# Peptides against a protein of PDB entry 7Z53, part 101

Target 1, 150 residues: chain A of PDB entry 7Z53
Amino acid sequence: PRIKNQADCIPFFRSCPACPGSNITIRNQINALTSFVDASMVYGSEEPLARNLRNMSNQLGLLAVNQRFQDNGRALLPFDNLHDDPCLLTNRSARIPCFLAGDTRSSEMPELTSMHTLLLREHNRLATELKSLNPRWDGERLYQEARKIV

## One batch from the design tools (peptide; made by RFdiffusion4, then SolubleMPNN)

Design b2_p24_2_s4 (from b2_p24_2, 16 letters changed)
Fold by OpenDDE base, seed 5:
Structure b2_p24_2_s4 (fold): chain B 150 residues (1-150), chain A 24 residues (1-24)
Amino acid sequence: as target 1 above (150 residues)
Amino acid sequence: SELDREIELLRLLRDRRAALQRLA
């Protein structure tokens, strides 16, 4: 969901809504972060979106990552593939598409962008570790187990 | 630098938020 104006508020935390101008502290501690963050906003609340957020090119249970850009070698959120991409329209010179995430606001709010990026990295880290511990698990098992831990 | 890139991203997202709020 998108914040439409400064008076609009929408829930994205387990116990509080997100409002424009709100001062919500984003902690870098993933374990602490997942205690109050609604993980459905990371993985997608609808199955079609959830599938699109996954890396389906292998059986590693990973979430998809950006194929064009990295953050000093670390993963960034993947781009969406919109015919009429509103993010491209907001800044014609930047030419940066909208991010694809469980929360559509990830292209609008730096706080959500950072949070989703961190949780993306954590999921993929967990999935990688689980693969090492359980080499025979397929991608679906790895994805679901990592998702439950996050 | 990394800081410059971060600032650029923050500005981009801020501008997007403002623009999308006007259109909504």
Scores: peptide ipSAE 0.079, ipTM 0.617, DockQ to the pose 0.061
Fold by OpenDDE base, seed 3:
Structure b2_p24_2_s4 (fold): chain B 150 residues (1-150), chain A 24 residues (1-24)
Amino acid sequence: as target 1 above (150 residues)
Amino acid sequence: SELDREIELLRLLRDRRAALQRLA
């Protein structure tokens, strides 16, 4: 996670099983990794795409996740809904559509797919935690605050 | 399993990458 605007930073205690809040070294490493990544690859650089990447079925501020596949219960990137899906045309036997992401290369490069997946999971984890800490926040607030932290 | 399906996706992406590199 990277903070783009520290002036608007709201105090938040972050915890996870692999990165305890007291471990500064691990926290710094994660921050360095995410600061190197352009978040537009995850969230989209255009508003229509950004909206399509969100879970709009609730007010939890979540990014959309795959509805057909999971990784041992953990989220994967959602599929796009293209009229003529080039990923389906590449291998008709596999019948796996292109991913929907801020970067179209997420359907072409496993490395990017993995990175996008990790950041998707982190966003949704943060949004979930923020909802727990701030029950009065709506989906837009949760989404934006989680986006600033990632 | 769900893990097997993820592995299948990654293999597909690998194949897509290889195909694009051959076109370049």
Scores: peptide ipSAE 0.089, ipTM 0.657, DockQ to the pose 0.036; fails the geometry check
Fold by OpenDDE base, seed 4:
Structure b2_p24_2_s4 (fold): chain B 150 residues (1-150), chain A 24 residues (1-24)
Amino acid sequence: as target 1 above (150 residues)
Amino acid sequence: SELDREIELLRLLRDRRAALQRLA
C-alpha cells in the first residue's frame, strides 16, 4: 500500500518492482500471483472508459456495480449499453447483455469475469475503508487512492 | 438456486468464447 500515514494503513499485499543496481529503465516484477493482475483490465486504460466504470452518483470513489443482479448480496459487474450488443446476439434466449469492464473480453471468458468481479469488490471495499479513515477525502481522491492500493 | 444461476452464467460465457472462436 501507498498510504503515508501509518494510522491510515490498510494491509494489502501487492507484488513489488525490483530495479537491480541503478538501472531505472528496467523493472523486474517479483514472482507473485499479483504480478499477473493488470489493474487496467479493471479500471480501463483510457479516461472515458474509466469514468464510465465509476459510480458518479456520490463522492465515495466507488466503481459502478450491476443494478439488476447481485451474487448473494455481493456486487456484480455492471452491464454495458451497446448498440447491437454482441452478447445478446450470441445467445438470444439468454437475454444477458455484455458486462462493462476495463477489458472488453470480460463477457467472453468466465476467468476474466471472475477476476474483474473480485477486484471490483476489493476496490469498493478499500474505498469504503479509506472513507472511514479519511472522511474529508472526496470521491476522486478515494477512487485514486484505492486504485493505487489494488 | 443461486448455484444453478452461477453455473448458467459460466456456461453462457463459455459458449460466447466458443462462438467468437468460430467467427475468427
Scores: peptide ipSAE 0.085, ipTM 0.642, DockQ to the pose 0.040
Fold by OpenDDE base, seed 1:
Structure b2_p24_2_s4 (fold): chain B 150 residues (1-150), chain A 24 residues (1-24)
Amino acid sequence: as target 1 above (150 residues)
Amino acid sequence: SELDREIELLRLLRDRRAALQRLA
């Protein structure tokens, strides 16, 4: 990915490990997560799913976030719209649907939910920083460049 | 409050794992 000002490059930029402001410890942790779980599990491996995981209401290149809940102001995964939602069927009183993610197992394992949530937040953070560094990039460019870094 | 909703969601996730695994 091309960033206008390399002096202000993002710490987790894979092509620039020695970027100013880089944090080796934090970067290693993020790299370990993305190497352990294919990023396709976060972004979706098919185009229709990938589009549904994106926030298409603006040109910021963001992934969609939950519209009903937040984690102390931080993003959570959006809900899916399944015809026969197993999460709704297993607890009819709660009426909380399954999460939408690149991996359909996200709602089955809180561990996966946590990981996907962290990577969702990281993507949106990266896209926001890339927008600041490259204000003329459109949503598609921001999304793709952030995805390359994650 | 927002904190109460967060705690509720976390409890739902914990319970959901067990419930979905029983269906699988």
Scores: peptide ipSAE 0.082, ipTM 0.649, DockQ to the pose 0.038

Design b2_p24_3_s1 (from b2_p24_3, 15 letters changed)
Fold by OpenDDE base, seed 2:
Structure b2_p24_3_s1 (fold): chain B 150 residues (1-150), chain A 24 residues (1-24)
Amino acid sequence: as target 1 above (150 residues)
Amino acid sequence: SRLLLLAELELLRELAKKLELLRR
């Protein structure tokens, strides 16, 4: 990249090209996401991210939620912990960091934010209900079973 | 459950609109 000053730029990286077997003029890119059926947009495609998306403070199998804000008592997506948060750069007055989700684009479009929030709430609802039905299940099992249902 | 999901979706749509306004 020719841009040296990262302070003035959103750190987007271009995906690596996929090796096409055909002479296609259209540039294909490597898909780094897991299968759509595992809801990687919610749970992440990588283990470190997946862990950060979970509430590890208890054994309830819950996803992490926002600690600063709620929507009339309902959960919102947690904030990401970025050193150079693009969301803070775009609106310095609001001081709202980017949201943490399995899909990094969750903060780019309000529609994605909303959808991810919905799925987060649904997961936590399911995990809570599963805990009620199966009190002996640990947090890992609750998380995985809720994930399978979502 | 379906009604709750629809209500939630509607509320999230409203939230999305509000967030869009705040980002402008």
Scores: peptide ipSAE 0.015, ipTM 0.376, DockQ to the pose 0.019
Fold by OpenDDE base, seed 4:
Structure b2_p24_3_s1 (fold): chain B 150 residues (1-150), chain A 24 residues (1-24)
Amino acid sequence: as target 1 above (150 residues)
Amino acid sequence: SRLLLLAELELLRELAKKLELLRR
């Protein structure tokens, strides 16, 4: 780097580039994700959050779902338990808390909410199917394998 | 908005159904 004193730098790091093809003029980053879908929005990027997103009441490897509402029998994102829940402040009459998801912005944009909900449903579907196929798998394995597939 | 969320969820449900049919 040109600047030798790292104390003078804001530590922003640039991702490594993918190997350019013969006609690629755009620098693309190496995709280090295990899936084509970055599902961190569903599972969280930190272990404590990831645990909170899971249904830990059983060994089915499921993500937590809303306990108050369903969409024609289909799961919705669970509510968060925020002390100063901004969602409760936006519409006091509805008293609908913010959703808990891997992405904190899940409640800010309906599109994100929808996508997270879809992927949550898919995870739970996969975990359920995996349980059916592998009855001896524990909840952790079911969760991780479903996560890998998502 | 709630309406937008519902619309998006409905759209995604329809898409999911279509994808499920394609998997079969």
Scores: peptide ipSAE 0.016, ipTM 0.340, DockQ to the pose 0.014
Fold by OpenDDE base, seed 5:
Structure b2_p24_3_s1 (fold): chain B 150 residues (1-150), chain A 24 residues (1-24)
Amino acid sequence: as target 1 above (150 residues)
Amino acid sequence: SRLLLLAELELLRELAKKLELLRR
């Protein structure tokens, strides 16, 4: 569809300028569709993956967490369920599967693993707090609102 | 702001170490 008149345009912005610190000469762009920190990769870009990353056993809007391991009571990324898991093939003695994350590189780069873990924890923290503030919200709303905040 | 970034980097490094230990 051709927009003939600018008055008919929807004032929709995908990004906004961001100037770090006192240096206003360097213009960066922030994604206006997500959060200030783009955590979109944590949630997966495809609906099937996004669903698999969620804890669907309850209505708390949480992301799935590791069921075998914790970091001093803190959540870790869940393991994937791959038939021929490359992580299992790489180190047969450790028997540690690949992590399930929105970014497939999470198992390849410890830095990404760490960042995804932190964002997962933050999402779950926010979802939990949102549930306490809004007891009537369902899991979908909690998940989406927490995702928007992250 | 810089201190916050440094603290975050340190936290990430510590978490990375812990995750590496899980894979060993």
Scores: peptide ipSAE 0.014, ipTM 0.350, DockQ to the pose 0.016
Fold by OpenDDE base, seed 3:
Structure b2_p24_3_s1 (fold): chain B 150 residues (1-150), chain A 24 residues (1-24)
Amino acid sequence: as target 1 above (150 residues)
Amino acid sequence: SRLLLLAELELLRELAKKLELLRR
């Protein structure tokens, strides 16, 4: 074998199979993401993540934003709270954690981070405008309506 | 439009640069 010592190996797991029916000749994987083009890269595909991506401190329907940094007064993606944050490990001097987004790859490529940041800004803009137009709407409705528009 | 896409791309690139600088 090419690799003689297993210390150089890393664990790699294949996705769980989807087994619909009796005639399965081709292995399909379970879809763990949303079925629709619903901007899940921004909002997350799982409810716990979706909640963490929201600003729950008020009833404005906003997404959470970075509390440490801004881009000339404009919002950035919030940081994730990972025990072993790979972003902190790659550059210990900068002390910049990974970003929290619906897409876990948001911190792997700056282009993805940028795209998600723009969509976050747009959501928050929409939610703010919707609140102005509909003062009686609660945070959940504002969030959902803004999400529908994005 | 093509112009809109180009503007979006430029904005993304600029933001990407800023974010990369933030991590340095």
Scores: peptide ipSAE 0.015, ipTM 0.383, DockQ to the pose 0.016

Design b2_p24_3_s2 (from b2_p24_3, 19 letters changed)
Fold by OpenDDE base, seed 2:
Formats: sequence, structure tokens, C-alpha cells
Structure b2_p24_3_s2 (fold): chain B 150 residues (1-150), chain A 24 residues (1-24)
Amino acid sequence: as target 1 above (150 residues)
Amino acid sequence: SRALLEAELELQARLLAELLALAR
């Protein structure tokens, strides 16, 4: 049934349907994401997004973190900068924008938000430790090595 | 191990999710 109360709805857009062969009765979604193994939900599947997810202000190989909020000193996901931000539109009183992550769904459910936050923290922890062990490594190497470990 | 870390992260994520849900 169509939900008539649109105020409580999160705006979703479906990907193009994938129809395997002659069976068009079951609508499948085209998977635009890479495999879980490459942790693209954290790092992004495309280079432009990947760069936006990084802290490029230093040579520490870190992922970008929220600049407004922290969780008892621990990092949170950075906010996205969306035109017509659906998170702001859905709950106008909260005034919390959508989070930026490798997976655009990171703001849709707390489970994803939490996991992405934890993995962001883990990456930054690893990058920091790698920097301590290898002071001569630049930010790119730190980022890539931490990414391999995650 | 990586598997153990993933399990721990999953548990932590669930707990955090519940907390976030309660905060709404």
C-alpha cells in the first residue's frame, strides 16, 4: 500500500532494474556498489568520493571526521553537502544533515551509521599507529596501508 | 583475528544503533 503520510518517509530512489533473462516477474536491483571485502562503504567506490572522504589537510592518511560533533572525544562521520539534503527535509527540527560515507546509505539506518563510524575510527587509529611506526611515510602511503588492514 | 574484530565491531555497532535510536 502507498503510504499517505509523507512526512515520516525517507526519500528513496531506486536504481535501474536488472532483469535476468526472460524472468521479468521479479524485479532485481542493479548493484552499483563494490564488494564488501574492499571496504568501499568506508572509502568510496570512486576516486572523487574517496578523496572527499579523506582528511587532505595533513599528511597523516586520515579519513575526514565531523567538524561539529564528537562522541565523547571520538570521531563521527562528516556531514555531506547535498542539494536538498533529505536528512534535513525529513526531520526539520533536528537540523542534522546527512552523513558522508563511502556508502550513500550511511544516514538511512543507525546500523550503517554505527558501522561506518566504527570503521572510520579504526582506520584513523591504524593510520596513527602506522605513522608512529613509520614516521617517514607520507599521507598517501599511510592511508593506503591502513586501508589494506581494514 | 580479523573475524574477531568484525564480530566485535558488529556488536558495538548494534549497541550504538540502539543508543542512537533511543536518542531520537
Scores: peptide ipSAE 0.016, ipTM 0.328, DockQ to the pose 0.021
Fold by OpenDDE base, seed 4:
Structure b2_p24_3_s2 (fold): chain B 150 residues (1-150), chain A 24 residues (1-24)
Amino acid sequence: as target 1 above (150 residues)
Amino acid sequence: SRALLEAELELQARLLAELLALAR
């Protein structure tokens, strides 16, 4: 069936194919990842979101962290600022807003929350170490280099 | 719950460490 209303469509984009070096008929995707771990969920796919995920209050290249809570001094995911926050609506007693993350599902599954938290911590660790090694690097460079390593 | 999250974090941290070790 043809969908007549584009508003009813969910946009799915297919990755570009990699050129096969042999008679392999299986379509492979181009892998642009620089690391074994795909941390794209941490950084967001859209530039405005990516910017919101960053700590822009300094030039340390850090991701934003929770300003209200910590895990024994360790960073937690920042809260999002959602109108009609579904996390607050579904569990009013807990009073915990949804987390801001590159993957919008980060608050839906503990596994995603935990993984995003770990990768956020790793990014910030890397950015901190990179700053120590390269004191003259600005926040953008620190962020991008840490992102490449993650 | 906090306990569940902590358990998940611990598990994922171990898995991530192992994967990173293998990737080096």
Scores: peptide ipSAE 0.022, ipTM 0.339, DockQ to the pose 0.016
Fold by OpenDDE base, seed 5:
Structure b2_p24_3_s2 (fold): chain B 150 residues (1-150), chain A 24 residues (1-24)
Amino acid sequence: as target 1 above (150 residues)
Amino acid sequence: SRALLEAELELQARLLAELLALAR
C-alpha cells in the first residue's frame, strides 16, 4: 500500500446492507455516511466540513452562501479557501475559486453545481420558513430540521 | 407541511433537470 502508516486509518463504511421482505432478491444499501437520503453534497459527510458549510454568524440555521456573487438575487455556492486552488489555476483570467460544497466535485460538473445550488437554496428557504413558524427554535434545531426535510 | 415541502423540492428538482437538459 502507498500509505505505510495505517495505524490512524479508520474503516470507511459507505453503506450497510438492508434486508427487506423475503421476496426481494436485491439487497438494498443504507447510506452510512450521512443518512438514508444522501445529502452529502449539501451538508458534507464530516463534521468539520459540515461546520464550514454553515452560516455560523447567526441563529437562523442557514448554510453559507457566496458573498461575492448572486444569481438574480438568489444564493450561489460559497467559494472555498484553498491553497493552490485548482479552479484558479484552470482559468487564470476568470479568477473564480472553487466552490465549497459537501462534494468536492461541485466545481467540476455543472450538473452537480446546479443541484448543489438548488439544494442550498432549498435548505435556506426551509430554515427561513421554519424560523417563521417556530420563532423560538435556535439555529441548530433549524438547521437539523431543515436538513431532515431535504 | 413537511410532505408539501418535500413535494415542492421534488418539483424543483424536476424543473432543474429539465433546464439542465435544455442547456445541453
Scores: peptide ipSAE 0.016, ipTM 0.353, DockQ to the pose 0.016
Fold by OpenDDE base, seed 1:
Structure b2_p24_3_s2 (fold): chain B 150 residues (1-150), chain A 24 residues (1-24)
Amino acid sequence: as target 1 above (150 residues)
Amino acid sequence: SRALLEAELELQARLLAELLALAR
């Protein structure tokens, strides 16, 4: 970032600029997505975060799910492990930590929480179906193929 | 509340379904 005092900044980084071919001068962004629906908020933009969002305990290509709570048997977002968890600090009675997602804003608005939860469920559904159709695929391939479809 | 979250999930699911339908 151009700003030196980063303590007062929210770390939002723009994607690389791109210009489509021809005489179009309209500034666009590089499209790194493989799907119509932008699900980058679910998978994370950085490799360490992406790994933390995955269930690495098996070869099913699943995203990690909440281990404490479920929604009538359906998956919820996993909790993050923050030292100074703002979710715990803002509402001490709830005792619910912030959710872990590819987008750090996942716990700021219920709309984002809901959308991320839906996409998490969809990924895991797809990975499960892909495993059924392709029993010999390993967890990495299942994860990547499900990610492409989402 | 849980009820509000469920309502939001249902709403977002409908919206997502519509978007996915348009993408096909």
Scores: peptide ipSAE 0.020, ipTM 0.310, DockQ to the pose 0.017

Design b2_p24_3_s3 (from b2_p24_3, 17 letters changed)
Fold by OpenDDE base, seed 2:
Structure b2_p24_3_s3 (fold): chain B 150 residues (1-150), chain A 24 residues (1-24)
Amino acid sequence: as target 1 above (150 residues)
Amino acid sequence: SRLELLKELLEQVELLKKLLELLR
């Protein structure tokens, strides 16, 4: 289920059915924690999107990163490829397109952008470490194993 | 750790909020 009350938390998805409860705040917190651990929105729930979020230029099992910008050497989310990009229209002087993530809302809320960015970095860190520990693993294995650990 | 990620998230969110305020 989705977190519906955006006033209390970031609208993440939960893979498992939510337990019913009278306290919305408690429910939202549980859902948020589950979503954070699952990180499904980072990887994309649909195969076409999931593939687009991966770095397919090598066999390192990495998620794709921004090719134009970095944060003091640290990765940022890649840009999406949208016609009539709403992010470009919002601030024409900045000229920053919407980010590509498992959730299309990643660019709408700074909290989502930050969360996805951190989890992107963590995945790539894990994949890199796994490659060091398991040199024989291919990109698919590295990607899947890192995904499970995140 | 998850704790460190959360701490970093908080820092980033605050920075982004400030940035958005400046852009408005």
Scores: peptide ipSAE 0.042, ipTM 0.599, DockQ to the pose 0.026
Fold by OpenDDE base, seed 4:
Structure b2_p24_3_s3 (fold): chain B 150 residues (1-150), chain A 24 residues (1-24)
Amino acid sequence: as target 1 above (150 residues)
Amino acid sequence: SRLELLKELLEQVELLKKLLELLR
């Protein structure tokens, strides 16, 4: 939901990148954990990514969930499919690839991963409820309406 | 693993939710 009264708004700013003069491939942010993350990060800012985050196998308006693992029956973020998956390199024995989310940082920071997971679950819960209330809505409508509510 | 850590974090969140419910 949008805040109608601007007086109720607090301005948020993205954190600055760490070591701006470094040739580090991975762009890190200063105090990344304190940066503002909204629900939009679950959906992706780019259309191709947004599509990849959706469950396109049905018309339920759901976000894609992990197909290999669940958390006591609850959904987890899907895995990404990276050629050189850095997450697999951090712990070769675990064999857990990077998670796919609206923000590439999600798999780098467990805190973000957890937030995105919770918001994923909330979206899917809302979409499911909306489907129950509006059985004639297609997947696009369900997805968009759930996204607006989150 | 990263997956186990995530599950642990989620478990803590659920615990907090339960605690908050008890305070209502």
Scores: peptide ipSAE 0.171, ipTM 0.710, DockQ to the pose 0.022
Fold by OpenDDE base, seed 3:
Structure b2_p24_3_s3 (fold): chain B 150 residues (1-150), chain A 24 residues (1-24)
Amino acid sequence: as target 1 above (150 residues)
Amino acid sequence: SRLELLKELLEQVELLKKLLELLR
């Protein structure tokens, strides 16, 4: 688990936030999987990149999602906006730009892209649930709290 | 669950591998 100080944890059930009880086993398993990946790969290690990975159009604390494509209604990573995009240059007919992620290697390693996608979805799910539970929280609070849980 | 997450990961990995192969 990524949370080092358990005393600072907010009462939140990842698998069922609206339930009075939680399945500890399920939560621990999910946390173990998310802890396998450095959060910097998802959120960015530098503040400018981290901001670009966020949805700044609202105060919901969400990560940015792809605006062109979805996977059966589920979110995908946003595209980067590069001059001379190497992904576009590799196959001009495909017209698929590079993905924007905290780790630039995401477009090179499908394992990373898939994991980042899953964690993106999880973050946004958590942020959405946190907003429902805490309507007074602003986007920054929602983002930070969701990030801590992931 | 862990199993569900792994299944989804595996599916996405396969799809992305195919995509990368197409882009090469």
Scores: peptide ipSAE 0.043, ipTM 0.611, DockQ to the pose 0.023
Fold by OpenDDE base, seed 1:
Structure b2_p24_3_s3 (fold): chain B 150 residues (1-150), chain A 24 residues (1-24)
Amino acid sequence: as target 1 above (150 residues)
Amino acid sequence: SRLELLKELLEQVELLKKLLELLR
């Protein structure tokens, strides 16, 4: 939800600070992670990339998830569809395409991919909660509000 | 907790390793 009274909230460098009565502990942890990796690396800094990272099949404001693999129902980053996929070219025996994220570095290190995966899950969780609280919001509103909280 | 989040991160790394192995 949009925070209107900033005086009642813990100050954060993000657009949506943590307020009493909200899930402060989780938000603090997420902010610590985003401070390390920058949320722009999750959402993409350019609009075309940002759109490609979204699930546009519905009005739920979700980020796109992998269509081939899941972790016991939990989301993984989608694969990219690069013509000359560097992940496939550097290790042909692995047969693993690059993961699609806001930054191509996510496919260079599993540690970074894992962190982006967690932030993906957090975004989708937030968007889902926001939808339950605001049933009239469309996908764009849900996406933007969730992004502001992350 | 922060500790649980770190454990989750580690679990995801292991998951990715397993996925790489399955696709070989």
Scores: peptide ipSAE 0.035, ipTM 0.584, DockQ to the pose 0.019

Design b2_p24_3_s4 (from b2_p24_3, 18 letters changed)
Fold by OpenDDE base, seed 5:
Structure b2_p24_3_s4 (fold): chain B 150 residues (1-150), chain A 24 residues (1-24)
Amino acid sequence: as target 1 above (150 residues)
Amino acid sequence: DRLLRLLELLLQRLEELLELLLRR
């Protein structure tokens, strides 16, 4: 190790070894800081984005949803608020802005949009159920526990 | 809107698949 005096070290591990089940002698590293699925496509990787993706109008721990459109009463991804929105520039007749998601590519393909929408719905479902089971939980706890389950 | 109809169809199929996976 680069530091020989381990007494001055905080035991903080960012990765752990992973051996594939095959006789492959290559030692892989897995992230030890987060769950196996980080769901950064849903929640973002940066705090400002993560905050913008949340419904902060209440203490229900929900993600933000579209305010203009719904799929038969079901939530859709919210629109982004971009000054020079590329989606508006691409199709001027439709006048549909880009979607806001944890992954900026959410508006590139309908398949990505659908996957992000599904995970948003699942988060909001989980947060709602968790609120029912735990009425005393605040919006932050509901959001974080729903996020851990997703 | 053609795009909305396509998204609705894709979402429906994904939800159906998710339900099938959760039942196993």
Scores: peptide ipSAE 0.018, ipTM 0.464, DockQ to the pose 0.014
Fold by OpenDDE base, seed 1:
Structure b2_p24_3_s4 (fold): chain B 150 residues (1-150), chain A 24 residues (1-24)
Amino acid sequence: as target 1 above (150 residues)
Amino acid sequence: DRLLRLLELLLQRLEELLELLLRR
C-alpha cells in the first residue's frame, strides 16, 4: 500500500470481479446477495452461511446466538470466525470479533448490528411460539415457517 | 464496554418502538 501509516486503516476488502463473457472491459462486482426482499440479511444468501446462522444443536428451528455475551438475558448475534477479522484488527485491545449475520456488514455500524440482533430475536421468538402451537413440527419446519413470517 | 452499552441502548429503543408499532 502507498499509505505509510496503516495503524488507523480499516481493513476492508474489494469484491471479486464478475467477468461476463462479453467484450465489456468494465470491471463489475459479483452479486453476493439475493435480488429480492427475502430477509437474506438475517438468513444469508448461500446455504453454507444459512447453516452457520442456525442453531443446529436442537430441533427448535432457532438461529444461533452469542455464546459469550447476552443483553440482560436477551440474545445477541453470534461472533464470526474470520481469518482476518476487521473488528479484531481495528481494535486489538477489546478482542471482540465481528458479528455473524446474513449480511457481512452487520458489524460496520451499531445501527446495523442492532437491526440484525432485533430480527434474530424476532425469528427466535416466532420459532418458539410456533413450537408451542405445533409441538409435532421439526426444527426445519419451525425455521422455515418463522423465516416466512419475518 | 462502551460499544456493548450503546448496542444495548439501541436494542432497547428499537424493541420499544416495535412494541409501540405492534400495539397500533
Scores: peptide ipSAE 0.016, ipTM 0.413, DockQ to the pose 0.014
Fold by OpenDDE base, seed 2:
Structure b2_p24_3_s4 (fold): chain B 150 residues (1-150), chain A 24 residues (1-24)
Amino acid sequence: as target 1 above (150 residues)
Amino acid sequence: DRLLRLLELLLQRLEELLELLLRR
């Protein structure tokens, strides 16, 4: 690696190269986006992450929310469970861990944090409304239908 | 606490902007 001090590095990974056709002069990237209109920043692109972003304690199809903090009763992004949490290391006095979202950058910029929080709230609102309209729907269907609308 | 308050303010502003855009 070009940077030898890995301890202070934020891990940014480039996608694998893709070479469609015969044009190998321009490096393309493998598309790892989900099949839906790309809300992967909210829902994650990988199945393990997507599951961690969900509230699996019930059949309401909700995304996971912060268990420590709320905004006047309104949901905030859940905290991630990182061994070496860069957010905790950056500001030891605040003791605020990094947020868990589909986009790992959600804790790097307040604007991203805010947008992800809004979309999380909207998903949960939609899932709740869908449950009211369709009481027989299970949590998976509620989650998927809310995800399609977001 | 300061960061959370800033995030709350940003969220509030974004919600206000979103409401304005949707009324448009």
Scores: peptide ipSAE 0.007, ipTM 0.284, DockQ to the pose 0.014
Fold by OpenDDE base, seed 4:
Structure b2_p24_3_s4 (fold): chain B 150 residues (1-150), chain A 24 residues (1-24)
Amino acid sequence: as target 1 above (150 residues)
Amino acid sequence: DRLLRLLELLLQRLEELLELLLRR
C-alpha cells in the first residue's frame, strides 16, 4: 500500500545515478556536493562552512586554528560552536567541544581528527610559503592557491 | 589527556610518513 499521509513518511531522497557511457553495471551516484578531489574534508562543501573554517582576521589565507590548545606549538583544529555539542555531552569531565572541519565527522575518531589536523597544517604551511613568495597576494588568492595545491 | 596524547602520536606518525613521501 502506498502511504497517503506524508506525515507518516520519513523523507529519503535517492541520489541520481551517474550514467557512464560504459558497460558499468554498478550504479554510481552523481556527486552533488563538490567537484572531484576538492579536499572538502578540509574546506567544506558549503560556502558558510568554508568561511567559518578560514581565519578571516588577517590577509594570510590561513585556515582557522584552535585558540585554546596547541600541540607543542603546532596548530590544532578549531572548536565548533554547536548548540548540542555531542563531544561535550559524551565527555562531560573534559569539557572539550567537537572540532570544526570541512567534514563534520572530524571528531568521531582520533584518526580523522589527525588527518584533518595534518591537512589544515599543510594548508597553512602552503599559504605561508605562498605569501613569502608572493607578498602582494591577498588572503583570498593565498587561500585559493593553497587550496588548489592541497 | 590520553586522547590528546593519542592524537599527538598519530599526528607525529602521519607527519613522519608525509616527510618520507615528500623526500622521494
Scores: peptide ipSAE 0.015, ipTM 0.396, DockQ to the pose 0.013

